# Ledger of designs, part 10: peptides against a protein of PDB entry 3WG5

Target 1, 218 residues: chain A of PDB entry 3WG5
Amino acid sequence: LAKNIVYVAQIKGQITSYTYDQFDRYITIAEQDNAEAIIIELDTPGGRADAMMNIVQRIQQSKIPVIIYVYPPGASAASAGTYIALGSHLIAMAPGTSIGACRPILGYSQNGSIIEAPPKITNYFIAYIKSLAQESGRNATIAEEFITKDLSLTPEEALKYGVIEVVARDINELLKKSNGMKTKIPVNGRYVTLNFTNVEVRYLAPSFKDKLISYITD
Target 2, 218 residues: chain A of PDB entry 3WG5 as posed
Amino acid sequence: LAKNIVYVAQIKGQITSYTYDQFDRYITIAEQDNAEAIIIELDTPGGRADAMMNIVQRIQQSKIPVIIYVYPPGASAASAGTYIALGSHLIAMAPGTSIGACRPILGYSQNGSIIEAPPAITNYFIAYIKSLAQESGRNATIAEEFITKDLSLTPEEALKYGVIEVVARDINELLKKSNGMKTKIPVNGRYVTLNFTNVEVRYLAPSFKDKLISYITD

## One batch from the design tools (peptide; made by RFdiffusion4, then SolubleMPNN)

Design b1_p30_7_s2
Fold by OpenDDE base, seed 4:
Structure b1_p30_7_s2 (fold): chain B 218 residues (1-218), chain C 218 residues (1-218), chain A 30 residues (1-30)
Amino acid sequence: as target 1 above (218 residues)
Amino acid sequence: as target 1 above (218 residues)
Amino acid sequence: SAEAEARRKQYRANLAKGGVYPVTFKTVKR
C-alpha cells in the first residue's frame, strides 16, 4: 500500500518575497506528489505585509493541507507569522515557542523608534486578521488582540484560547496528535480529515538560493 | 588649493533595508571626507515604505548635500524612489528617465494584481509626500498626484512643474547646472550653496555585499 | 564610524523586532 507522504520544510527568518517563493516551491512539490500534507516548520519575527498576504493566499489555494508548525523551541510565529498561521489548514506549536505580536508598523526610525501605522492601517489588518480567524474557526477576539494589545501567547495559551490546534514536541507527536483532525479551512473547497496513520515523512531542503539569502539576511 | 570632492554612487533596484545600508555607507564616506556633495545615481522601481522613510531621514541628517540623480537614461525614480528624491537636497534627472507613480499598495496578489492599500494608508502617504514637497519647496500638488493619479513625469515635465531642479545628461552637466544652486532642504540646519567650480569626482563602488545582494534580488 | 555602526546596529535591531508590516510601494515592472 503506497504510504501517504507528508512533506516537512523549514521557513526561517523575515517574511519577504523570497519567503513567498519558498512557500510556493515547497507547496508545489508536495502537491505534485499528492502528499497528505505539508508541514512548514516556521520561525519568523515577522516581515512584509504584502508577502504575508501572498503567502496566505498561496496556502489557501493549496491542493493539499498546509500545517504551520512553530518549531523548534525558541521559535516564534510573530507578526506576519501569526497571519500565515491563521491562514493555514492547521497550526501547531512546540513547547517554548510563541505566537502573536501583530501590531502593524510602518517601520523603524533611525533612533530605533517605531514609525506607527495610521489607525486606518491598523484597522485594516484588524479586519484582515479577524477574517482569517473567523474563516478558520479560530478565536477572532484574540486575533484582534494580537494587534490591539500586541498580545503574544504561549502554545498552551494559544491552544486554550482556540488560536491553534496542536501542541507537539516534534514531527512525530504532531502527526500523531493531528491524525484525524479536520483542516480548519477547506482544501479545494472541502474540509479534509488528515490521515497520518501510515505516512512517510519527506524533508525538503532549502535550495542553494534559500541558503544564500538566509546568510545575507542574518 | 585642495579640490572640493564630489562623490558619485549608484543605487539600483528595489528599495529595501539593504538600500538603506547603501545610502548610509555612501553618505558616511562622503561626510568623512567633507565632500561638497554626494550624487546618488538612482534607478529604482520602488520598494518598501519603511526603508524609504529611513533613507529619507538619513538623507535629511546628512552633513553634506545629497543629490538624487535619476540616471542613466531609461532609469526611474518610481514610487519609493520619488519620496527619496523629494526628501533630498537636489533632484536631477537625465533625459529619458521618469519620476512618480507613488500610489501605495499592500502588495501583489498571486495573479500579479495589486492589493490595494486602504484609503487611510493612501492618505498617510499623501500627507507624507506633500510634507516632503513642501519642506523642499517643490510642487506639493504634483506630489499628491503622484499618489492620487499615479502620475509619472518626464524630466522636462518634472522640471516645469517644480518637482526637480535639474535636467542633465551626465555628471559633468549636472555639476555645471547645479553649481551655485541652493539646497532645497537644509544641511545641518542651513541651506547650502553648491560649489562645483573646481571639484574632483570620486566614484564609490558597490561593496562585495552590495553586489551579492543585487545578484540575489535580480 | 561608531555612529554609522550604531545606526546599522539599530536598524538591524529594528528589523529583528518584527511587526513591520511595511506598506509596499508599487514596483513598476520594467
Scores: peptide ipSAE 0.034, ipTM 0.471, DockQ to the pose 0.755
Fold by OpenDDE base, seed 1:
Structure b1_p30_7_s2 (fold): chain B 218 residues (1-218), chain C 218 residues (1-218), chain A 30 residues (1-30)
Amino acid sequence: as target 1 above (218 residues)
Amino acid sequence: as target 1 above (218 residues)
Amino acid sequence: SAEAEARRKQYRANLAKGGVYPVTFKTVKR
């Protein structure tokens, strides 16, 4: 019997190769314990495309549901964070958070100006983000507009437009609202109905390495 | 009178935002001391395009000549390292080193396979690398082939084809051979003739942060 | 130098903006 356990872990900051390691570690722990799901509290301004794609792939390879929760109030799933969310089994947002702003760029110049991506890169990521939306049964038109218009949405708007599944103030409300929902993408080839009845919530702490890297990158 | 000082610093590993900070720090120290030049001993397998472009720009903004030296034997200026070299005031290589392999990619998948860049990205970097070659009076055809053929060259080949300026076994030979050469790009708007007569060589050590990051990324 | 610090600060600020989908280059594994 799957332990009625839900793991919660926090991922904050830029999406990098290290962020991939965090996702992998957290999901692996939850898989090993046969958790009902893992909730990732996500707060990111964005990051690297390669790391993002690897994270999406790791989520899709998960043996358990991976729920992205944009939390706390003031947090964002910006840019790469939106792709990660769209690649997940369920998206939740807290009030006062945001999602979107997915325009790909090559980087920033020394003066802080954006180095624009060539149109083919933009088109590649349009196709990619639309694929994620379509595969998850989410709004592919809005997903495209996250790039073409650099659109950002509130939780309420994102819910209304079918980008996300839940608006919740905290973990308890999230569990309550998502109970009985089907995952938006398959888990081990099947859509899973979430069962959050009588669950134990377990928080995963960052590793020492996670703390050290956060200290260095801040 | 510019102190007859040449700084030498080592940059090893992947080209990242942190590598930019290293370049900036090292060049700044040498600028502050009004050094005749700084030599960067470069050993890189490649890295991020954004960091690479920022490094190139920082080199081009230098108040002193920045010499890229692919060192020691067995080192490479691969991928992003080639762009950095082509953006510098002088390129030297030690015997047994390599330069090239500049094909842009989106990243690596979980299984280590290459995620290919779309053609427009490739074309962007073809234009960019050719521009660097042309601006520095280096072989733009070979620069393009570093991408289109993923070409790698020996020091001897690179010298023969006009990609680099010096083959040298060590710092002393480099200084001897490059003495009296003009920089391949301007320094503060003018081409500088290198004067390495009676120079003091000063080595810059990595910062504690540099050591820590190297320890974490290795 | 103030200029160097300004450049570093600006670079850090740019990194903090996120949304960077950098192209990467093939790393030649040693």
Scores: peptide ipSAE 0.029, ipTM 0.480, DockQ to the pose 0.779; fails the geometry check
Fold by OpenDDE base, seed 2:
Structure b1_p30_7_s2 (fold): chain B 218 residues (1-218), chain C 218 residues (1-218), chain A 30 residues (1-30)
Amino acid sequence: as target 1 above (218 residues)
Amino acid sequence: as target 1 above (218 residues)
Amino acid sequence: SAEAEARRKQYRANLAKGGVYPVTFKTVKR
């Protein structure tokens, strides 16, 4: 029986233009191999809005399902990470992870103070995050509150409120629980039913460039 | 006769958090050595707003004059680079360089289209760039037009309109022409008269980290 | 200097806080 392939890759750290390159590379590999899906283990404190928007677009253009998995325990899909998750075909979280805190800012001053975004920027991202939630059939009210209240949720809360689809301790439990689920957004114009029966899991390692950049930015 | 030291360093490429580290490192070295000034040879197409604002603040906090020199011929202080220049103690440009094009954007879409900033963002940066021009006694009307008209100027135009202070072909001509000029913003609360008589020029090389990051981002 | 180190430390700490940075400036591709 030809085993369906599921790719697993890790994206850790700030969302930057380089993070876009990582997403693009990982999804492209999985597309080329006609994988059943790719699972991205995400751990991010947030990052750049432009990179985030491009990542969301890249996920939406994927020829295969892209599952964002907030993993391992202690990880977060914070700020820009929440937008990426909401733009994905399925969101999973491990116990002890978090999602939310999506308020846009212009940056940080030298004294550590947040440089507040003008209200119109906040409103733009409210509209944007709500659109991602609505398109994916997720809780748009909570998506707005990720900005307006800087709300952060546990996996159990996020599941309860309809922000995410799965709570899973590891990849095996994720595959088991998500088997037979429909993607929350379309793949090539169609909602896909995930088939994780008799799958082969392939882990994608970071490239040499990925390792080098991580080493320099840490 | 104890020679006054002038440091010269190069900053090339996009304005990022790493560019802030370069500015901070270079200015710190020059401060520690009680240099008469530091000249930053700037060649940038633009970059991040947060990094730009932090760089401007770092320049304003400098214990010595920071001269932004758009160099060599063909270089630009585009977008974020213009803000940095306007935040400096003196602006010089080499013939064949440019300054301006300061319209804020949210980023670029995958198709290369500009994601337009909301009007409130544009207005925020209009106010910000005008404040930099006003504080430095430079042309605030042209500073606004760098955004509203996406205006770009030649060195001769920028000098004529009171955006910059010096047109110079090289470091020697810059030192000669700027000798006896007052800084356009204060150093430690006082406007400083530049003394480039009998100076020693010291070039600061990029660190190994600077070289490595440049190699990876190119 | 202690001040320079403090600024660097604070800047790094600020970067680590994360967030959505909505604004960039047009990069004029040469």
Scores: peptide ipSAE 0.039, ipTM 0.501, DockQ to the pose 0.774
Fold by OpenDDE base, seed 3:
Structure b1_p30_7_s2 (fold): chain B 218 residues (1-218), chain C 218 residues (1-218), chain A 30 residues (1-30)
Amino acid sequence: as target 1 above (218 residues)
Amino acid sequence: as target 1 above (218 residues)
Amino acid sequence: SAEAEARRKQYRANLAKGGVYPVTFKTVKR
């Protein structure tokens, strides 16, 4: 019996326009191959709001389930990464990772101090993050506190508070634990039950362009 | 008599974190060589607000005059480019260039439509751009209208309305016309009179990294 | 210069801290 395909790709670093291109490319490949799902191993300190909003929209338009997996241990889905996770079909975290710290800022001053966002921007993103949580059936109160308290959570806390769906040590444990779960948002207008029985895992490597940009931005 | 050095460098494309690195690198080279000034040939459609604000701050911290020159003909200092120009020691434009169109946006939707910034963000940048104009003794009313009316000006209009200081066809005409002008903002706490008598012009080439990023982002 | 490298490193570090929801300015679509 032809094995269903699950793609795994890595997205690491700041959320930028280039990160949007990576998400779009990876999801498109998985869509074209009629994959059961794509797992994005995410490690980000955050990034741009515009790129983040575009990534969330691209995930929500996906023809297949997009699973955000905060991986490896020591990784984070911080700031923009939290929004992306909350906009996805399923969130998983490895032990020793973190999620949260979503306070919007205008940037950093030359002395390294944060340039605070005006209250109007903060309130916009409070409304936005609460909407993502509500649409995905996740904890909207905690989502707000990711901004208002700059809250960060462990995987165990995030699971306990209903922010995420799975804590898993590796891809095999993730597939095992998420098998039979419903997506937290619809795929093509329907909530999908994940079927990770008899699956082939395919890893997507960074393109030459991806490697080059990473090399230049690292 | 040892000729005073004037550096010329090109910055083209979107204003990003990488553009900040270019500005910082170019200004630092010119500072280290005790240049009379650096001229940045700028052609930008705009870009990121955070990168723009950091670039403005880097210019204002420069130990030497930084001249923004919108060049060549057909170039623009649009959006973020206008802010950078207004934050600089002198603005020049070539005939056939433009400046303005500073309305902040959150980004572009997938259909290419503009995602409008909330009024709070717009008002923040109105205050910011007016401050830059006032500090540099330039037209603050027009600076506001670059946002509120998304106004774009020709070099002749920008000169007439007191937004810029020089219209010049090339570097030689720029040096000739700007010789003896005072900087519009202080250099190390003092307004500097530009001395372009007996100067050597040195061109800074893009680094390999600059070329590679341009190649990847183009 | 050490100062320039420090500023670049700090800017990169600041960018790497994430949380910057930079307002984008309208890029005039060419």
Scores: peptide ipSAE 0.031, ipTM 0.483, DockQ to the pose 0.726; fails the geometry check

